# Peptides against a protein of PDB entry 3NZW, part 64

Target 1, 212 residues: chain A of PDB entry 3NZW
Amino acid sequence: TTTLAFRFQGGIIVAVDSRATAGNWVASQTVKKVIEINPFLLGTMAGGAADCQFWETWLGSQCRLHELREKERISVAAASKILSNLVYQYKGAGLSMGTMICGYTRKEGPTIYYVDSDGTRLKGDIFCVGSGQTFAYGVLDSNYKWDLSVEDALYLGKRSILAAAHRDAYSGGSVNLYHVTEDGWIYHGNHDVGELFWKVKEEEGSFNNVIG
Target 2, 222 residues: chain B of PDB entry 3NZW
Amino acid sequence: QFNPYGDNGGTILGIAGEDFAVLAGDTRNITDYSINSRYEPKVFDCGDNIVMSANGFAADGDALVKRFKNSVKWYHFDHNDKKLSINSAARNIQHLLYGKRFFPYYVHTIIAGLDEDGKGAVYSFDPVGSYEREQCRAGGAAASLIMPFLDNQVNFKNQYEPGTNGKVKKPLKYLSVEEVIKLVRDSFTSATERHIQVGDGLEILIVTKDGVRKEFYELKRD

## One batch from the design tools (peptide; made by RFdiffusion4, then SolubleMPNN)

Design b2_p14_2_s4 (from b2_p14_2, 7 letters changed)
Fold by OpenDDE base, seed 3:
Structure b2_p14_2_s4 (fold): chain B 212 residues (1-212), chain C 222 residues (1-222), chain A 14 residues (1-14)
Amino acid sequence: as target 1 above (212 residues)
Amino acid sequence: as target 2 above (222 residues)
Amino acid sequence: MEALPYSIPDPSDA
């Protein structure tokens, strides 16, 4: 798995791969590693597929309950705290979760929290999470700027996941790409790694370790 | 260390068509090298035009299917006989599976039916309840033999339009019920030849708007 | 094939 999220002048980019594995078996190439919690809030998934899918779906329900009770959207801080508190209660039980809660509220602006099953909760501007995270960081950190255009930021997110998909055996399938703004998240498509790789290689003259 | 799980072998396969879905399973039940039964159905009509199979440890599979059938019944009681949608069924099954997260059902679960638009739907589950809607899925003993075949024949993976120098993928299209049944039969006959835990009989449940139809085919009994 | 849970692995899963 490779997931990433970063803040920039235009909001948040979220990009994820879509591979699931069971040992050496590719269980799926089409896993949805982004949970659309609400129109303004995304959760990313790494670790156990069921753990992430179940608890982030549960989180969505808790966020909806908050809206019903408080008559306002839940903050990214509060949403991430709910999840963090939950997984912390299961600490030592064997949950595997590496998540990012990404969203926009008027109060907070664009916000990213990292939450994992070890009980870590971090607010930050840039996170890569998963077995391919270091590969993604290599590309992301080398090209990241706060002042990226939306187009360049989207490309950078996509390109970083592609790099990880290329090097990490546990990452691949496709890139799912999101842009989060004050108006909510926008889905920017599913990009098959097989097609994307060749396109990027040709356009950039990159990936020269592969002969096409 | 005590192992509460067995492996009863077998294989299951789901394929979604445009306006139908198929869920198939062999009827062999084994323990180790011993055939317990040559005809033990593992694909079930659960009502509401939903078919289900949970392949792996049969005791867990049967328990899960029974629980789901009961969930369907309670859903009707609680919701004025409303039909359970396939997506809601998938969510329910996730909860059934994940409710045993720390002592999982040792099964690969597949359900098939029609979505709310009348399109064929197949959902697959891991043992702890992660789920995905897919066009096809193989599960069980011979899943590793069948799934790559389905990738090629249902999803047209690694197929390209002739004369395009591999630049144009074969377009995705739905298969007819006849084509799907052929693929299912070919899958199971092939799997039976190469896997000792697959054989005896093939039961296919076909879900359409008109209900669930069952077909049975003999497999090798060796 | 063993019915293994699907992993979308994190480095902590190794």
Scores: peptide ipSAE 0.262, ipTM 0.810, DockQ to the pose 0.043
Fold by OpenDDE base, seed 2:
Structure b2_p14_2_s4 (fold): chain B 212 residues (1-212), chain C 222 residues (1-222), chain A 14 residues (1-14)
Amino acid sequence: as target 1 above (212 residues)
Amino acid sequence: as target 2 above (222 residues)
Amino acid sequence: MEALPYSIPDPSDA
């Protein structure tokens, strides 16, 4: 798995791969590693597929209950805290979760929290999470700037996942790409890694380790 | 050390069509190298046009299917005989599986039916309840033999239009019920040739708007 | 193939 999120002048970019594995078996190439909690809030998934899918879906229900009770959208801080508190109750039980809660509220602006099954909760501007995270960081950190255009930021997110999919055996399938703004998240499509690889190689003159 | 799990072998396969879905399974039940039964059905009509199979350890599979059937019954009681949708069934099965997260059902689960728009739907589950809707899925002993074949023949992976120098993929299209049945039969006959835990018989459940139809075919008995 | 849970692995799972 490779997931990433970063803040920039235009909001938040979220990009994820779509591979699941069971040992050496590629279980799926089409896993949805982003949960759309509400129009302004996303969760990303890494670790155990069932643990992430079950508890982030549960989180979505808690966020909806908050909205109904308080008559306002839940903050990114509060949503991430709910999840963090939950996984802490299961500490030592063997849950595997590496998540990013990404969203926009008027009070917080664009916000990213990392939450994992160890009970770690971190606020930050840039996170890569998963077995391919170091490959994604290699590309992302080399090209990241706060002042990126939306187009360049979207490309950087996509390109970082592609680099990880190329080098990490546990990452691949496709790139799902999101842009989060004050008006909510926008889905920027599913990009097959095979097609994307050849396109990027041709356009950039990159990936010269592969003979075309 | 005591192992609470067994492996009863077998293989299952789901394929969604445009206005139908198919869930198929062999009828062989084994323990180690011994055939317990040559005809033990593992694909079930659960009502509401939902078919289900949970392949792996048969005791766990049977328990899960019974619990789901009971869940369907209670859903009708609580909701004035409302039909359970396939997506709601999938969510329910996730909760059944994840409710045993720390002592899982040792099964690969597939359900098939029609979505609310009347389109064919297949959902697959891991042992602890992660799930996705897919166009096709193989599960069980010979899943590793069948799934790559389905990738090629249902999803047209690695197929390109002639004369395009590999630049234009073969377009995705729905398969007819006859084409799907042929693929299912070819999958299981091929799997039977190469896997000792697959054989004896093939039972296919076909879900349409008109209900569930069953077909049976002989497989090799060696 | 054994009935293994699906992983979307994190480095902590290795």
Scores: peptide ipSAE 0.250, ipTM 0.809, DockQ to the pose 0.042
Fold by OpenDDE base, seed 4:
Structure b2_p14_2_s4 (fold): chain B 212 residues (1-212), chain C 222 residues (1-222), chain A 14 residues (1-14)
Amino acid sequence: as target 1 above (212 residues)
Amino acid sequence: as target 2 above (222 residues)
Amino acid sequence: MEALPYSIPDPSDA
């Protein structure tokens, strides 16, 4: 798995691969590693597929309950804290979760929290999470700047996942790409890694370790 | 050390069509090298045009299917005989599986039916309840033999339009029920030849708007 | 194939 999220002048980019594995078996190439909690809030998934899918869906229910009770959308801080508190209750039980809660509220602006099953909760501007995270960081950190255009930021997110998919055997399938703004998240499509690889190689003259 | 799980072998396969879905399974039940039964159905009509199979450890599979059937019954009691949708069934099964997260059902679960638009639907589950809607899925002993074949024949992976020099992929299209049944039969006959835990018989449940139809085919009895 | 949970691996899962 490779997931990433970063803040920039235009909001948040979220990009994820779509591979699931069971040992050496590719279980799926089409896993949705982004959960759309609400129109303004995304959760990313790494670790155990069921743990992430179950508890982030549960989180969505808790976020909706907050809206009903408080008559306002839940903050990214509060949503991430709910998840963090939950996984902390299961600490040592064997949950596997590496998640990012990404969203926009008027109060917070664009916000990213990392939450994992070890009980870590971190606010930050850039996170890569998963077995391919270091490969994604290599590309992302080398090209990141706050003043990226939306187009450049989307490309950077996509390109960073592609780099990870190329080097990490546990990452691949496709890139799912999101842009989060004050108006909510926008889905920027599913990009097959095979097609994307050849396109990027041709356009950039990159990936010269692979002969076409 | 005591292992609470067994492996009863077998293989299951789901394929969604445009206005139908199929869920198929062999009828062999095995323990180690001993065939327990040559005819033990593992694909079930659960009502509401939902068919289900949970393949792996048969005791766990049977328990899960029974729990789901009970869930359907209770859903009718609680909701004035409302039909359970396939997506709601999938969510319910996730909760059944994840409710045993720390002592899982040792099964690969597949359900098939029609979605709310009348389109074929197949959902697959891991042992702890992650699920995905797919066009096709193989599960069980010979899943690794069949799934790549389904990728090629249902999802047209690695197929290109003739004369395009591999630049244009074969377009996705729905298969007819007859084409799907042929693929299922070819999958299971092939799997039977290469896997000792697959054979004896093939039961195919076909879900349409008119209900569930069953077909049976003999497999090799080696 | 054994019924294994699907992993979307994190480095902590290694």
Scores: peptide ipSAE 0.262, ipTM 0.805, DockQ to the pose 0.043
Fold by OpenDDE base, seed 1:
Structure b2_p14_2_s4 (fold): chain B 212 residues (1-212), chain C 222 residues (1-222), chain A 14 residues (1-14)
Amino acid sequence: as target 1 above (212 residues)
Amino acid sequence: as target 2 above (222 residues)
Amino acid sequence: MEALPYSIPDPSDA
């Protein structure tokens, strides 16, 4: 798995691969590693597929209950804290989760929290999470700046996942891409890694370790 | 060391068509190298036009299917005989599986039916309840033999339009029920030749708007 | 094939 999220002048970019594995078996190439909690809030998944899918769906329900009770959208801080508190209760039970809660509220602005099954909860501007995270960081850190255009930021997110999919055997399938703004998240499509790789290679002159 | 799980072998396969879905399974039940039964159905009509199979440890599979059938019954009681949608069924099954997260059902679960738009739907589950809607899925002993074949023949993976130098993928299209049944039969016939845990019989459940139809085919019995 | 849980692996699973 490779997931990433970063803040920039235009909001948040979220990009994820879509591969699931069972040992050496590619279980799926089409896993949705982003959960759309509400129109302004996303959760990303890494670790155990069921753990992430189950508890982030549960989180979505808790966020909706908050909205119903408080007549206000839940903050990214509060949403991430709910998840963090939950996984902390299961600490040592063997949950495997590496998640990012990404969203926008008027109070917080664009916000990213990292939450994992060890009980870590971090606010930050840039996170890559998963077995391919180091490969993604290699590209992302080399090209990141706050002043990226939306187009460049989207491309950078996509390109970073592509790099990870290329090098990490546990990452691949496709790139799912999101842009989060004050008006909510926008889905920017599913990009097959096979097609994307050749396109990027041609356009950039990159991946010269692969002979076409 | 005590192992609470058995492995009863077998293989299951789901394929979604445009307005139908198919869920198939062999009828062989084994333990180690001993055939327990040559005809033990593992694909079930659960009502509401939902078919289900949970392949792996048969005791766990049967328990899960029974729990789901019971869940369907209670759903009707609680919701004035409302038909359970396939997506709601999938969510329910996730909860059944994840409820045993720390002592999982040792099964690969597939359900098939029609979505609310009347389109064929196949949902697959891992042992602990992660699920995905897919066009096709193989599960069980010979899943590793069949799934690559399905990738090629249902999803047209690694197929390109002739004369395009590999630049244009073969377009995705729905398969007819006849084409799907043929693929299922070919899959199980091939799997039977290469896997000792697959054989004896093939039961295919076809879900359409008109209900569930069953077909049976003999497989190799050696 | 054994019924293994699906992983979307994190380095913490390594």
Scores: peptide ipSAE 0.263, ipTM 0.802, DockQ to the pose 0.043

Design b2_p14_4_s1 (from b2_p14_4, 6 letters changed)
Fold by OpenDDE base, seed 1:
Structure b2_p14_4_s1 (fold): chain B 212 residues (1-212), chain C 222 residues (1-222), chain A 14 residues (1-14)
Amino acid sequence: as target 1 above (212 residues)
Amino acid sequence: as target 2 above (222 residues)
Amino acid sequence: MKTYTELLMEELLS
């Protein structure tokens, strides 16, 4: 898996691959590694598919309950804390989760929290999570600027996942891309890695380690 | 060392069409190298136009299917005989599976039916309840033999339009029920040739708006 | 992302 999220002047970019594996077996190429919790809040998935899918869906329910009870959307901080508290209760039980909770609230603005099954909860501007994270960081860190245009930011997110998909055997399939703004998240499509790779290679003149 | 799990082999396969879905399974039940039964159905009509199979350790599979059937029953009791949608069924099954997260059902679960729009739907589950809606999925002993074939023949992976120099993919299209049945039969026939845990019989459940139809075909008995 | 429980099964059986 390779997931990433970063804050920039235009909000948040979230990009993820879609491959799931069982050992050397490719279990799926079409996994949805972003959970749309509400129109303003996203969760990303890395690690155990079931753990992430189950608990982030559960988180969605908790967030909805918060809204119903408090008549206000839950903060990203609170949402991430709920998840963090949950996984902490299961610490040592063998959960495998690396997640980012990304969203916008009026109080917080664009916000990203990293939460994992080790009990770590971090607020930050840039995270890459998964077996391909280092590959993604290589591209993302090299090109990241706060002042990126929305277009450039979207491309950078997509491009970073593509790099990881290229180098990490456990990442691939497609890139799912999101842009989170004050008005909520916007889905920017599913980009098949097989097609995207050649397109990017041609347009950039990159990936010269591969003969076209 | 004690192993609480068995492996009863077998293989299952789901394919979704436009307005139908198919869930198929062989009828061989085996332990190690010994055939326990040549006809032990593992694909079940669970009501509400949902068919289900949980392939792997048969004891776990049977238990899971029974629990789901009971869930359907209680759903009707609690919701004035409302039909359980397949997406809701999938969520329910996730909870059944994940409820045993730390002592999992040793099964690969597939359900098939129609979504609320009348479109064919196949959902597959890992042993602890991660699930995905897909156009096709193979599970069980010969899944590794069949799944690549399905990738190629259902989803047209690595197929391109002739004369395009590999630049234009073969377009996705729904398969007819007849085409799907042929693919299923070919899949299981082929798998039977190369896997000792697959054979004897093939039972196919076809879900349409008119209900569940069953077809049976003989497989090699060696 | 890991599907199936190979590692988990190994833990349960060890």
Scores: peptide ipSAE 0.111, ipTM 0.794, DockQ to the pose 0.227
Fold by OpenDDE base, seed 2:
Structure b2_p14_4_s1 (fold): chain B 212 residues (1-212), chain C 222 residues (1-222), chain A 14 residues (1-14)
Amino acid sequence: as target 1 above (212 residues)
Amino acid sequence: as target 2 above (222 residues)
Amino acid sequence: MKTYTELLMEELLS
């Protein structure tokens, strides 16, 4: 898996691959590794598919309950804390989760929290999470600027996942791309890695380790 | 060393069509190299136009299916005989599976039916309850033999329009029920040739708006 | 992302 999220002047970019594996077996190329919790809040998934899917769905329910009780959308801080508290209760039980909670509230603005099954909870501007994270960081860190245009930021997110998909055997399938703004998240499509690879290679003159 | 799990072999396969879905399974049940039964059905009509199979350790599979059937019953009781939707069924099964996260059901689960728009739907589950909706999925012993075939024949992977120099992919389209049944039969006949845990019989449950139809075909018995 | 198949069951039980 390779997931990433970063803050920039235009909000948050979230990009993820879609591969699931079981050992050397590609179990799926079409996994949805982003949960749309509400129109302003996303969760990303890395690690155990069931652990992430189950508990982030559960988190969604908790967020909705908060909204119903408090008559206000839950903060990104609070949402991430709920998940963090949950996984901490299971510490040592063998959960495998690497998640990012990304969203917008009026109080916080665009916000990203990293939460993993070790009990780590971090607020930050840039995270890459998964087996391909180092490959994604290689591209992302090299090109990241706060002042990126929305177009460039979207491309950078997509391009970083593509790099990881190329080098990490556990990442691939497609890139799912999101842009989070004050008006909520916007889905920017599913981009097949195979098609995207050749397009990017041709346009950039990159990936020269592969002969076209 | 104590192992609480067995492996009863077999293979299951689901394919979603436009307005139908199929879930198929062989009827062989084995332990190690011994055939326990040549006809032990593992694909079940669970009501509400939902068919289900949980392939792997048969004891766990049967238990899971039984629990789901009971869940359907209680759903009707609690919700004035409301039909359980396939997506809700999938969520329910996730909870059944994940409820045993630390002592999992040793099964690969597939359900098939129609979504709320009347479109064919197949959901597949790992042993602890991760799930996704797919156009097709094979599970069990010969899944590794069948899935690549389905990728090619259902999802048209690696197929291109003639004369395009590989630049235009074969367009996706729904298969007819007849085409799907043919693919299922071909999948299982080929799997039977190459895998000792697959054979004897093939049972196919076809879900349409008119209900569940069952078909049976003989497979090799060697 | 990993699914828990037969290959992973030993890890779950250990």
Scores: peptide ipSAE 0.079, ipTM 0.807, DockQ to the pose 0.304
Fold by OpenDDE base, seed 3:
Structure b2_p14_4_s1 (fold): chain B 212 residues (1-212), chain C 222 residues (1-222), chain A 14 residues (1-14)
Amino acid sequence: as target 1 above (212 residues)
Amino acid sequence: as target 2 above (222 residues)
Amino acid sequence: MKTYTELLMEELLS
């Protein structure tokens, strides 16, 4: 898996691959590794598919309950804390989760929290999470700046996942791309890695380790 | 070392069509190298036009299916006999599976039916409840033999339009029920030839708007 | 992202 999220002047970019594996077996190439919790809040999934899918869906329910009770959207801080508290209760039980909770509230602005099953909860501007995270960081860190245009930021997110998909055997399938703004998240499509790779290679003159 | 799990072999396969879905399974039940039964059905009509199979450790599979059937019953009680949708069924099964996250059901679960738009739907589950809607899925002993075939023949993976130099992918299209049945039969006959845990009989449940139909075919009994 | 297989199940039992 490779997931990433970063803040920039235009909000948040979230990009993820779609491969699931079981050992050497490719279980799926079409996994949805972003949970749309609400129109303003996203969760990303890395680690155990079931753990992430189950608990982030559960998180969505908790967030909705908050909204019903408090008559306002839950903060990204609070949502991430709910998940963090949950996984902490299971610490040592063997949950496998590397998640990012990404969203926008009026009081917080665009916000990203990293939450994992080790009990770590971090607020930050840039995270790459998964077995391919270092490959993604290589591209992302090299090209990131706060003042990216939305177009450039989207491309950078997509391109970073592509790099990871290329080098990490556990990442691939497609890139799912999101842009989070004050008006909520916008889905920017599913980009098949097989097609995207050749397009990017041609346009950039990159990936010269591959001839074709 | 204590091992609470067995492995009863077998293979299951789901394919979604445009307005139908199929879920098929062989009828062989085996332990190690010994055939326990040549006819032990593992694909079940669970009501509400949902068919289900949980393949792997048969005791766990049977338990899971029974729990789901009971869940369907309770859903009717709680919701004035409302039909359980396939997507809601999938969510329910996730909870059943994940409820045993730390002592999982040792099964690969597939359900098939029609979605709320009347389109064929197949959902597959890992042992702890991760699930995905797919056009096709193989599970069980010969899944690794069948799944690549389904990728090629259902999802047209690695197929391109002739004369395009691999630049144009073969377009996706729905398969007819007859085409799907042929693929299922070919899958299982082939799997039977190469896997000792697959054979004896093939039971196919076909879900349409008119209900669930069953077909049976003999497989090799070796 | 990992899904559970027989190998993963065995890991739980070890």
Scores: peptide ipSAE 0.105, ipTM 0.811, DockQ to the pose 0.341
Fold by OpenDDE base, seed 5:
Structure b2_p14_4_s1 (fold): chain B 212 residues (1-212), chain C 222 residues (1-222), chain A 14 residues (1-14)
Amino acid sequence: as target 1 above (212 residues)
Amino acid sequence: as target 2 above (222 residues)
Amino acid sequence: MKTYTELLMEELLS
């Protein structure tokens, strides 16, 4: 898996691959590694598919309950804390989760929290999570600027996942791309890695380690 | 060393059509190299136009299916005999599986039915309850033999329009029930040739708006 | 992302 999220002047970019594996077996190329918790809040998934899918769906329910009780959308901080507290209760039980909770509230603005099954909860501007995270960081860090245009930011997110998909055998399939704004998240499509790779190679003159 | 799990082999396969879905399984039940039964059905009609199979350790599979059937029953009691939708069934099964997260059911689970729009639906589960709606999925012993075939023949992977120099992919389209049945039969006959845990018989459950139909075909008995 | 992982089962059985 390779997931990433970063804040910039235009909000948040979230990009993820879609491969699931069982050892050397590619179990799926079409996994949805982003959970749309509400129109303003996203969760990303890395690690155990069931752990992430189950608990982030549960998180969605908790967020909805908050809205019903408080008559206000839950903050990104609070949503991420709920998840963090939950996984911490299971510390040592063998959960495998690397998640990012990304969203917008009026009080917080665009916000990203990293939460993992070790009990770590971090607020930050840039995170890459998964077996391909270092490959994604290599591209993302080298091109990231706060002042990126929305177009450039979307491309950078997509391009970073593509790099990871290329080098990490456990990442691939497609890139799912999101832009989070004040008006909520916007889905920017599913980009098949096979097609995207050749397009990017041709347009950039990159990936010269592959001839074809 | 105590091993709480067995492996009873077999293979299952689900394919969704436009207005139907198919869930198929061989009828061989085996332990190691010994055939326990040549006809032990593992695909079940669970009511509400939902068919289910949990393939792997048969004891776990049977337990899971029974629990789901009970869940359907209770759903009717609690909701004035409302039909359980396939997506709700999938969520319910996730909870059944994840409820045993730390001592999992040793099974690959597939359900098939129609979604609320009347479109064919197949959901597949890992042993601990992650699930995905897909057009097709193979599970069990010969899944690794069949799934690549389904990638090619259902999702048209690696197929391109002639004369386009590989620039245009073969367009996705739904398969007819006849085409799907043919693919299922070819899948299992081929798998039977290459895997000792697959064979004897093939039972296919076809879900349409008119209900569940069963078909049976002989496989090699070697 | 891991599904149907044999590693999980190995851990449970070891």
Scores: peptide ipSAE 0.117, ipTM 0.803, DockQ to the pose 0.243

